# Ledger of designs, part 12: peptides against a protein of PDB entry 6MBK

Target 1, 240 residues: chain A of PDB entry 6MBK
Amino acid sequence: GFEMVNFKEEGFGLRATRDIKAEELFLWVPRKLLMTVESAKNSVLGPLYSQDRILQAMGNIALAFHLLCERASPNSFWQPYIQTLPSEYDTPLYFEEDEVRYLQSTQAIHDVFSQYKNTARQYAYFYKVIQTHPHANKLPLKDSFTYEDYRWAVSSVMTRQNQIPTEDGSRVTLALIPLWDMCNHTNGLITTGYNLEDDRCECVALQDFRAGEQIYIFYGTRSNAEFVIHSGFFFDNNSH

## One batch from the design tools (peptide; aimed at target 1 R160 C183 Y219 G220)

Design b1_p20_1 (made by RFdiffusion4)
Pose (drawn by RFdiffusion4):
Structure b1_p20_1 (pose): chain A 240 residues (1-240), chain P 20 residues (1-20)
Amino acid sequence: as target 1 above (240 residues)
Amino acid sequence: MRELLTPEQWEELRKEIAEK
């Protein structure tokens, strides 16, 4: 019912190959396809996760290393997902100095500075941990772990991650949801939820989509400062 | 971070769709 298309404005997204009515359940993704903090713990990253206090406290950082470890694993279950991810992003981590300079004197620039400093600190910290700590000597990253790798990983997480209930429903966790996460954003209401009975992520159409029209979802009631800093885009006519 | 419906909210939305 859909195909991947490279749109000028949003980059790659989903386009309808048939008419899709509003409120139609047109997309579902079972839990087994998701990359989660739990799958990160049970992966080759597990030994380091158990020893490093930062990875235990910061599931988003855990997901970034999970992505990098699987990217460096030729036989990873998630290789189809990793190979289709973007190689670059428009998060401020990628901006030139003069591009950030336009934000001087604004409310938003402080968070740009924090993002930069946090990412650089994290890279330097984990570079040292990976190169010296015995619980990381079997990681794929020991051979090569560049700043570009880390910038890519945290950018991938911040622009795509989601909160889902745990498999039991009593807690929440962070996850990457393949296929569905290729939908771009438009104004509207959240139409994506987690179905605990079928144990899958389900998305109903936000609006009518005719064959040939791009399929959009509503990402959330976020400001343009949040969209730029954490999602890497500015949304014209953001009603929120 | 993107937002999703909670399970309760999702069940409520699906019930409302079914009533239509």
Fold by OpenDDE base, seed 5:
Structure b1_p20_1 (fold): chain B 240 residues (1-240), chain A 20 residues (1-20)
Amino acid sequence: as target 1 above (240 residues)
Amino acid sequence: MRELLTPEQWEELRKEIAEK
């Protein structure tokens, strides 16, 4: 019912291949296709995850490293997804000098600087961990881990992470949702949720889409300030 | 961040859709 298309101004998105009616379940993604904290634990990152308190405490960082490890793995199942991700983002971590200067007049500047400093500190910490920790020796990023890599991964997770239930529904975890997250944003209501019975993310159409039209979803109502704070300083409450 | 409905909200929405 849809296909991936590279739109000129919006980048990758989904286009309807048939008429889709409002509220129609047109897209679902099984848990096994998601990049989650659990899949990170079950990957090559698992041994290090089990020994590093920060990875355990901060699911977004765990996802970032999971993303980096999979990107560095030619045979990764998620290569097709990873190749669709932007190479750069409009997040504060990518702000140029003029953008930062503009923010100096806003109340968000402190949060932006804090996020930047924290990200840099995290990179420095994990650079050392990757270089010295025994369980990091087999990571595909062992000999290639730059700040740019980390910034990209953190920003990818920051912009695309979602809270979903664990398999048993007892807790929440973080996930990247391939295919679904290619939908670009429009104003409306959230039309995505998780079906625990079928163990999949489900999306119903926000509106009618005709064949050939781009399919949009509503990302949520978070402000820029909330985005910076929430995405940049996430702690897994279940890990404490 | 892309947000999902809570499981409870999603179940409710699914019921509403199914009843139409």
Scores: peptide ipSAE 0.600, ipTM 0.950, DockQ to the pose 0.657
OpenDDE base, seeds 1, 2, 3, 4: peptide ipSAE 0.217, 0.596, 0.596, 0.600; ipTM 0.712, 0.949, 0.949, 0.950; seeds 1, 4 fail the geometry check

Design b1_p20_1_s1 (made by RFdiffusion4, then SolubleMPNN; from b1_p20_1, 7 letters changed)
Fold by OpenDDE base, seed 5:
Structure b1_p20_1_s1 (fold): chain B 240 residues (1-240), chain A 20 residues (1-20)
Amino acid sequence: as target 1 above (240 residues)
Amino acid sequence: MRELLSPEEWKKLKEEIAAK
């Protein structure tokens, strides 16, 4: 019912291959296809995750490393998804000097600087971990872990992470939702949720889409900028 | 960030859709 298309100016998005009616369940993504904290734990990152308190406490960082490890793995199931991700982002971590100068007149500058400093500190910490920790030896990024890599991964996660229930529905976890997150944004209502019975993310059409039209979703009320500023500090409260 | 409805809200929405 849809296909991935590279749209001019908007980048990758989804295009309807048939007429889709409003409220029609047109897209679903089973849990097994998601990049989650759990899949990170079950990946090559698992041994390190089990011994690093920061990875355990910060699901977004776990996802970032999961993303980096999978990107560095040619045979990764998620390669097709990863290849669709932007190479750069319009997040504060990518702000140029002029953008930062503009923000100097706002209170947001403190948050931006804090995020930048925290990200840099995290990188420095994990650089050392990757270089020295025994369980890091098998990571595909062992010999190639730059700040740019980390910035990209963190930004990818910050812009695309979603809260979904755990398999038993007792807790929430973080997930990247391939294919679905390719939908570009329009104003409207949230039309995505998680079906625990079928263990999948589900999306119903926000409106009628004709064959050949781009499929849009509403991302929510939070701007990406606001989320990026705040998401850099999502601590998994379940670690205590 | 792309937000999802809670499982409860999602269930409710689907029920509402199905009732139309």
Scores: peptide ipSAE 0.623, ipTM 0.956, DockQ to the pose 0.667
OpenDDE base, seeds 1, 2, 3, 4: peptide ipSAE 0.619, 0.621, 0.621, 0.626; ipTM 0.955, 0.956, 0.955, 0.956; seeds 2, 4 fail the geometry check

Design b1_p20_1_s2 (made by RFdiffusion4, then SolubleMPNN; from b1_p20_1, 9 letters changed)
Fold by OpenDDE base, seed 4:
Structure b1_p20_1_s2 (fold): chain B 240 residues (1-240), chain A 20 residues (1-20)
Amino acid sequence: as target 1 above (240 residues)
Amino acid sequence: MRELLSPEEWKALLEKIKAK
């Protein structure tokens, strides 16, 4: 019902291959296909995760490292997904001087600086961890962990992470949702949720999409400033 | 971060859709 397409201005997205009706369940992603904190724990990162308090406390960082480890693993199940991710982002971590100057007149500048500071500190911390921790020796990123790598991974997670329920539904965890997160953003209502009975993320169509049209979803009710900070774009038609 | 409905909200939405 849909296909991956590289759109000129929007990067990778989903295009309908048939007419999709509004509210039609057109896309679902089983838990086993998700990159989650749990999958990170169960990966080569697991031993380090079990001994690093920051990884344990910050699921987003765990996902970032999970992403880096899988990217560095040629046989990773998630290689096809990872290859669809942008190589660079329009997030604050990639802002040039002019972009930062523009933000100086806004309240967002403090958040931007905070992100820079935090990310730099995290990188410095984990660089040391990767170089010195015994359980880091088995990580495929051992000899390839640059700030650019970390910035990319953090930005990938920041822009794409989702809260989903744990398998038993008792708690929430963080996940990257392959295929689904390829949908680009439009204004509307949230049309994605998690079906615990079938243990999968599900998405119903926000509107009718004709064959050949790009399929859009609504990322959430956030301000444009938050979109810039967290998603790397400004949406002019954001009514929230 | 992208947003999802809670499982409960999602279930309710799906039920509503099915009821149409």
Scores: peptide ipSAE 0.614, ipTM 0.952, DockQ to the pose 0.960
OpenDDE base, seeds 1, 2, 3, 5: peptide ipSAE 0.605, 0.610, 0.602, 0.607; ipTM 0.951, 0.952, 0.951, 0.952

Design b1_p20_1_s3 (made by RFdiffusion4, then SolubleMPNN; from b1_p20_1, 7 letters changed)
Fold by OpenDDE base, seed 4:
Structure b1_p20_1_s3 (fold): chain B 240 residues (1-240), chain A 20 residues (1-20)
Amino acid sequence: as target 1 above (240 residues)
Amino acid sequence: MRELLSPEEWKKLKAEIAAK
């Protein structure tokens, strides 16, 4: 009912191949296809995860390293997904001087600077970890871990991470949701949830989409400032 | 971060959709 398309201004997105009706369950992604903190723990990253307190405490960083490890693994199950991710982002981590100057007049500037400093510190920390920790020797990124790599992975996770229930539904964990997260953003209501009975992420159509139209979803209620920080863009219908 | 409904909210929404 849909296909991946590279749109000129929006990058990769989903296009309907048939008419999709509003509220139709048109897309679902089983847990096994998700990149989660759990899949990170069960990957080549697992041994290091088990011994690094930051990876354990910060699921987003665990996902970032999981993403980097899988990207560096030619036989990774998630290669097709990873190849659809942007190579660069419009997030604050990529801001040029003029963009930063613009934000100096906003309340977001402190968060931007904090994010940059934190990311730099994290990179420095993990660079050392990767160079010295015994369990890092098996990581495919051992000899290729640059700030650019880390910035990319962190930005990928920052823009695409989702909270989903654990398998037993008792807790919340973080996940990247392949295929679904290719849907670009529009104003509306949240039309995605997790079906624990079938153990899958599900999405119903926000509106009618005709064959050939791009399928959009609503990412959530965020201010423009929050979108800049978390997604790197402004949205007209959001609060400033 | 992208937002999802909670499992409970999602069940309710689907039930509402099915009831139409």
Scores: peptide ipSAE 0.629, ipTM 0.957, DockQ to the pose 0.961
OpenDDE base, seeds 1, 2, 3, 5: peptide ipSAE 0.619, 0.623, 0.622, 0.623; ipTM 0.956, 0.957, 0.956, 0.957

Design b1_p20_1_s4 (made by RFdiffusion4, then SolubleMPNN; from b1_p20_1, 8 letters changed)
Fold by OpenDDE base, seed 5:
Structure b1_p20_1_s4 (fold): chain B 240 residues (1-240), chain A 20 residues (1-20)
Amino acid sequence: as target 1 above (240 residues)
Amino acid sequence: MRQLLSPEEWKALKEEIAKK
């Protein structure tokens, strides 16, 4: 019912291959296809995760490393997804000097600087971990882990992470939702949720889409930038 | 961030859709 298309100016998005009616369940993504904290734990990152308190406490960082490890793995199941991700973002971590100058007149500048400092500190910490920790030896990042890599991964996760229930529904965890998150944004209502019975993310159409039209979703009330600024580096309270 | 409805909200929405 849809296909991935590279749209001019908007980048990758989804295009309807048939008429889709409003409220029609047109897209679902089973848990096994999601990049989650759990999949990170079950990946090559697992041994390190089990011994690093920061990875355990901060699901977003765990996802970032999961993303980096999978990106560095040619045979990763998520390669097709990862290849669709932007190479850079319009997040504060990517702000140019002029953009930062514009923010100097606002209170947001302090948050931006804090985020930048925190990200840099995290990178420095994990650089050392990757270089010295025994369980890091098998990571594909061992010989190639730059700040740019980390910035990209963190930004990717911050802009695309979603809260979904755990398998038993008792807690929430973080997930990247391939294919679905390719939908570009429009104003409207949230039309995505998680079906625990079928163990999948589900999306119903926000409106009618004709064959050939781009499929849009509403991301929510917070912009990606706002989320990055305010929530990007908080500890996952669900870890305790 | 792309937000999802809570499982409860999602269930309610689907039920509402099914009643139309």
Scores: peptide ipSAE 0.600, ipTM 0.950, DockQ to the pose 0.670
OpenDDE base, seeds 1, 2, 3, 4: peptide ipSAE 0.596, 0.596, 0.597, 0.603; ipTM 0.950, 0.951, 0.949, 0.951; seed 4 fails the geometry check

Design b1_p20_2 (made by RFdiffusion4)
Pose (drawn by RFdiffusion4):
Structure b1_p20_2 (pose): chain A 240 residues (1-240), chain P 20 residues (1-20)
Amino acid sequence: as target 1 above (240 residues)
Amino acid sequence: YHRQLLTPDEWKALREKIAE
């Protein structure tokens, strides 16, 4: 019912190959396909996760290393997902100095500075941990772990991650949801939820989509400052 | 920061409403 298309404005997204009515359940993704903090713990990253206090406290950082470890694993279950991810992003981590300079004197620039400093600190910290700590000597990253790798990983997480209930429903966790996460954003209401019975992520159409029209979802009631800093885009006519 | 989804309860209520 859909195909991948490279749109000028949004980059790659989903396009309808048939008419899709509003409120139609047109997309579902089972839990097995998701990359989660739990799958990160049970992966080759597990030995380091158990020893490093930062990875335990910061599931988003755990997901970034999970993404990098699997990217460096030729036989990873998630290789189909990793190979279709973007190689670059428009998060401010990728901006030139003069591009950030336009934000001087604004409310938003402080968070740009924090993002930069946090990412650089994290890279330097984990570079040292990976190169010296015995619980990381079997990681794929010991051979090569560049700043570009880390920038890519945290940008992949921040622009795509989600909160989902745990398999039991009593807690929440952070996850990457393949296929569905290719949908771009438009104004509307949240139409994506987690179905605990079928144990899958389900998305109903936000609006009618004719064959040939791009399929959009509503990402959330975020400001443009949040969209630029954490999602890497500015949304014209953001009603929120 | 993350993309927002419906909670299970909110999703169940939405599905019941669509089925009406």
Fold by OpenDDE base, seed 2:
Structure b1_p20_2 (fold): chain B 240 residues (1-240), chain A 20 residues (1-20)
Amino acid sequence: as target 1 above (240 residues)
Amino acid sequence: YHRQLLTPDEWKALREKIAE
C-alpha cells in the first residue's frame, strides 16, 4: 500500500498508494531483509570479524564495514537499499571549518572533536588491518578504502542503526531496516517495534493517510543532532 | 535522522491494545 518517492525538501520517502487507517499494520520487514551484525558475520566480512576484537566489540563498526562491503559488491542483495542512502550527511563528521568554529562556543565542541579523532583513529586502524590481515584479502575494500568511504559508512549507521532482538530473543543486536527507514518524521508516538514471534519489524500507521499522501512516522524524543554527537561511537550493548 | 523502536515487550503490549 505504499511506494518510494523522492519528495521535494524531504528527499526520499514513502507515499501511500491506498487509504491507510490509523493503527493499521501497513509495513513490515522480515529479518532476512535487514542488515544486521549477524548478516555481517555471515558475509565476506565474517572471517575478519572473527579475528578482529574491535569489529566484535563494536557492532556499529561491523555494520559500517558490512555496508561498505555490500556497496562494493555489484550483486549485493542490498544494492537497491544502499542506493537510496544519502551520499553525504550534515552531521559533525562532515562539518566545515566555519561550522566547527561556531561550535567552539557550545558544549558540543569537545564531543565533535572527540568524534573526529575517534573516527580518524578507527580509519587508520582498519586501513592497516585491511592492508595486512590475511582475512581481508577477499574483501572488496582491499584496494578501495578511503576515509571518505569510512566516514560515509559510519555516518549512515549512526543515523539509521536500530536495536532489535536476536533471532532467539536472548539478547539485542544492531540492524539497518531497509524500506522502513525511508519514512520521514512527524510529531507523534513511536509506532514501530519488532515482532519476535513472526521475526519481523512492524510499523502501524500513526494516523490516517489518504492515497497519495506521504507516510510519516515519529522518530522519537531525542534530537537527531544529540544522537549523532553522543551515541555514534558506543559499544554494541550501549548504542541505545 | 535516527528512528527509534519500541521494545519487543512494549510493542506486544501496543499491538494487543490496538486489537481491543
Scores: peptide ipSAE 0.604, ipTM 0.946, DockQ to the pose 0.576
OpenDDE base, seeds 1, 3, 4, 5: peptide ipSAE 0.232, 0.601, 0.601, 0.593; ipTM 0.723, 0.946, 0.947, 0.946

Design b1_p20_2_s1 (made by RFdiffusion4, then SolubleMPNN; from b1_p20_2, 6 letters changed)
Fold by OpenDDE base, seed 1:
Structure b1_p20_2_s1 (fold): chain B 240 residues (1-240), chain A 20 residues (1-20)
Amino acid sequence: as target 1 above (240 residues)
Amino acid sequence: FHRELLSPEEWKALRERIAA
């Protein structure tokens, strides 16, 4: 019902291959295809995860390292997904000095600076961990862990992480949702959720899409500051 | 590009509405 396409203005997105009706379940992603904190724990990162309190406490960082490890693994199941991710982002971690100066006039500046500071500290910490921790020797990142790598992974997770239920539904965990997260944004209502009975992420069509049209979803209500922080977008006329 | 999901409860309710 859809295909991945590189659109001229929006970059990668999904295009309908047939007519899709509003509220039609057109896309679902089983848990086994998701990159989750659990899949990170079950990967080559698992031994280090079990010994590092920060990885255990911060699921987003666990996902970032999971993403880096899988990217460095030629036989990773997620290689096709990883190859669709942007190589760079418009998020604050990639802002140049002039862009940061511009943000000084906004309420987002404190969050941006905090993000910079935290990311730098995290990198310094994990660089040391990777160099010294016994369980890090098995990681494909041992000899190639740069700030650029970490910045990319953190930005990838920051822009694409989602809260989903654990398998038993008792708690929430973090996940990257391949294929679905390629949908670009339009105004509307949230039309994605997790179906615990079938153990899959599901998306219903926001509106009618004709064959050949790009499929859009609504990302959620965001302020300009939230868009800048999470997505790098800024809308001058955003009333939220 | 952060995207939000409905809660499982909200999603269940939505799916039930759609199916009705």
Scores: peptide ipSAE 0.624, ipTM 0.956, DockQ to the pose 0.710
OpenDDE base, seeds 2, 3, 4, 5: peptide ipSAE 0.618, 0.617, 0.615, 0.615; ipTM 0.955, 0.955, 0.955, 0.955; seed 3 fails the geometry check

Design b1_p20_2_s2 (made by RFdiffusion4, then SolubleMPNN; from b1_p20_2, 8 letters changed; failed a check: too like the target's own chain)
Amino acid sequence: FARELLSPEEWAALRARIAE

Design b1_p20_2_s3 (made by RFdiffusion4, then SolubleMPNN; from b1_p20_2, 9 letters changed)
Fold by OpenDDE base, seed 4:
Structure b1_p20_2_s3 (fold): chain B 240 residues (1-240), chain A 20 residues (1-20)
Amino acid sequence: as target 1 above (240 residues)
Amino acid sequence: FHRELLSPEEWAALKAAIAK
């Protein structure tokens, strides 16, 4: 009912191949296809994860390293997904000096500085970990872990991470949701959730989409500042 | 771009409403 398309100005998105009606369940992604903290724990990153308190405490960082490890693995199951990710982002970590100066007139500047500082500290920390920790030796990024790599991974996770339930539904965890996260944003209501019975993410159509139309979803209620911090843009139709 | 999901409970409720 849909196909991946590289749209100008929007990057990859989903286009309807048939008419999709509002509220129709048109997209689902089983847990096994997700990149999660759990899949990170079960990957080559697992041994290091089990020994590093920051990876354990910060699922987003675990996902970032998981993403880097899988990107560096030619036979990774997620290669097709990873290849659809932007090589660069418009998030604050990629801001040029002029863009940062522009933000100085906004309340977002403090959050940007915080993000810069935190990301730099994290990179420095994990650079040392990767260089010295025994369980880092098997990581495919052992000999190639640059700030650019980390910035990319962190930005990828920042822009795409989702909170989903654990398998037993007892708590929440973080995940990247391939295919679904190709949907670009529009104003509306959240139409995605997790079906624990079928153990999959599900998305129902926000509105009618005709064949050939791009399928949009609502990412959630955000202020413009939050959009800048998390997505690197001001949403024109954002009422918040 | 950061995205959000409904909680499992909210999702179940929504799907139930859709099914009506």
Scores: peptide ipSAE 0.578, ipTM 0.941, DockQ to the pose 0.746
OpenDDE base, seeds 1, 2, 3, 5: peptide ipSAE 0.572, 0.569, 0.568, 0.571; ipTM 0.940, 0.939, 0.939, 0.939

Design b1_p20_2_s4 (made by RFdiffusion4, then SolubleMPNN; from b1_p20_2, 9 letters changed)
Fold by OpenDDE base, seed 4:
Structure b1_p20_2_s4 (fold): chain B 240 residues (1-240), chain A 20 residues (1-20)
Amino acid sequence: as target 1 above (240 residues)
Amino acid sequence: FARELLSPEEWAALRARIAA
């Protein structure tokens, strides 16, 4: 009912291949297709995850490393997804000097600087971990781990991570939701949730979409800045 | 931008409404 399309201004998005009615369940993604903290634990990253306190404490960082490992793995199941991700982001970590200077007159500057410092510290920490930890030798990124890599991964997760329930529904975990997160945003209501019974992320159409139209979703009222503050670069024991 | 999901409970309620 839809296809991936690279739109000129919006980048990758989904286009309807048939008429889709409002509230129609047009898209679902089973848990097994998600990139989650759990899938990170079950990947080549698993041994290191089990030994590193930061990876365990910060699910977003675990996802970031999961992305990096899978990106560096030619046969990764998620290669098609990863290839659709932007190479750069409009996040504070990518701000130019002029943009940062402009923000110096606002309260946002404190958050930006904190992100810079935290990201740099995290990179330095994990650089050492990757160089010295025995379990890091198995990682495909062992010999290729730059700040740019880390910045990209962190930004990818920051802009795309979602809270979903664990399989048993007892807790929440973090996930990247392939295909679904290709939907670009429009104003409206949240029309995505998780169906625990069928163990899948589900999305119903926000409105009628005719064949050939781009399918949009509403991302929610949460800003990136707010997301970063509450679930981004800082320790959160509940983030995993 | 970060995306948001409804809670499982809210989602179940929504799906039920749609199905009715």
Scores: peptide ipSAE 0.607, ipTM 0.951, DockQ to the pose 0.580
OpenDDE base, seeds 1, 2, 3, 5: peptide ipSAE 0.605, 0.605, 0.600, 0.605; ipTM 0.950, 0.951, 0.950, 0.951; seed 2 fails the geometry check

## One batch from the design tools (peptide; aimed at target 1 I61 I177)

Design b1_p21_1 (made by RFdiffusion4)
Pose (drawn by RFdiffusion4):
Structure b1_p21_1 (pose): chain A 240 residues (1-240), chain P 21 residues (1-21)
Amino acid sequence: as target 1 above (240 residues)
Amino acid sequence: SLVPVLRPNFSDDELLNELFE
């Protein structure tokens, strides 16, 4: 019912190949396909996750390393997902100095500075950990772990991650949801939820989509400062 | 019923800074 298309404004997204009515359940993704903090713990990253206090406290960072480890694993279950991810992003981590300079004197620039400093600090910290700590000597990243790798990973996580209930429903965790996460954003209401009975992520149409029209979802009630810093885009006419 | 899927900000910067203290 949909195909991947490279749109000028939003980059790659989903386009309807048939008419899709509003409120139609048109997209579902089972849990098995998701990359989660739990799958990160049970992966080759597990030995380091158990020893490093930062990875235990910061599921988002855990997901970034899970992505990098699987990217460096030729036989990873998630290779189809990793190979279709973008190679670059428009998060401020990618901005030129003069592009950030336009934000001087604004409320938003402080968070740009924090993002930069946090990412650089994390890269340097984990570079040292991977090169020296025994619990990381079997990681794929020992051979090569560049700043570009880390910038890409945290940018992939921040622009795409989601909160989902745990398999039991009593807790929440962070996850990457393949296929569905290719939907771009428009104004509207959240129409994506997690179905604990079928154990899958389900998305109903936000609005009517004719064949040939791009399929959009509503990402959330986020400001443009949040969209730029954490999602890497500015949304015109953001009603929130 | 469905549980909404939400997109959070990348980190709690206060907690992240305490971890590097």
Fold by OpenDDE base, seed 2:
Structure b1_p21_1 (fold): chain B 240 residues (1-240), chain A 21 residues (1-21)
Amino acid sequence: as target 1 above (240 residues)
Amino acid sequence: SLVPVLRPNFSDDELLNELFE
């Protein structure tokens, strides 16, 4: 199979423990292990979700709050996954002044400013909601909801959220996919799909991997600018 | 059959703006 390894240059990733052939199904993650909008609705966040228009309308924000609530819950099922997430990100919300100044010469600057503005608005709104809404009283983040918490959660979702079908396949929902999202990126084709019959995410190998090699996947066709904005990194061999 | 797993952009700016107006 594979194992999680901290690589010197790339941080955490997956390494093959045996030879894996191209197109081999080497990794699958059942729906019950995913953090989804549905699992958010079924969590301690559920009562607030049912009463807040923004959480209902924006599944990405629902995932962010779900992530925060579970992080603040010592007995959360997802603690092992959450502990693998970076404590900080290279996304625009973490940019220093010099980095922002550098981007002023690029098209990405408009998206950076938009993220700052949007995230600030969201935080201000939800800070008030958490302080005043009756259904927020039982949230583990009730007494500790900082901007730093929120930007971390937003950045986590921004870099890791995926579209998957609902259980009945009739609609699309959002999900964080534990273990799978530990794979670092390379150029190629999308090799991850959702199997509705078995109700699981399935990842097939992009290429042959020998035992001891790092396993890479292709996240999708995005420009380097989009990767900076939405993934927090550049990929030099990006076709866009 | 498999449904492709896609990673969308984080924010729907239009929706966000509408909600805060």
Scores: peptide ipSAE 0.231, ipTM 0.808, DockQ to the pose 0.915
OpenDDE base, seeds 1, 3, 4, 5: peptide ipSAE 0.217, 0.220, 0.055, 0.043; ipTM 0.805, 0.806, 0.700, 0.708

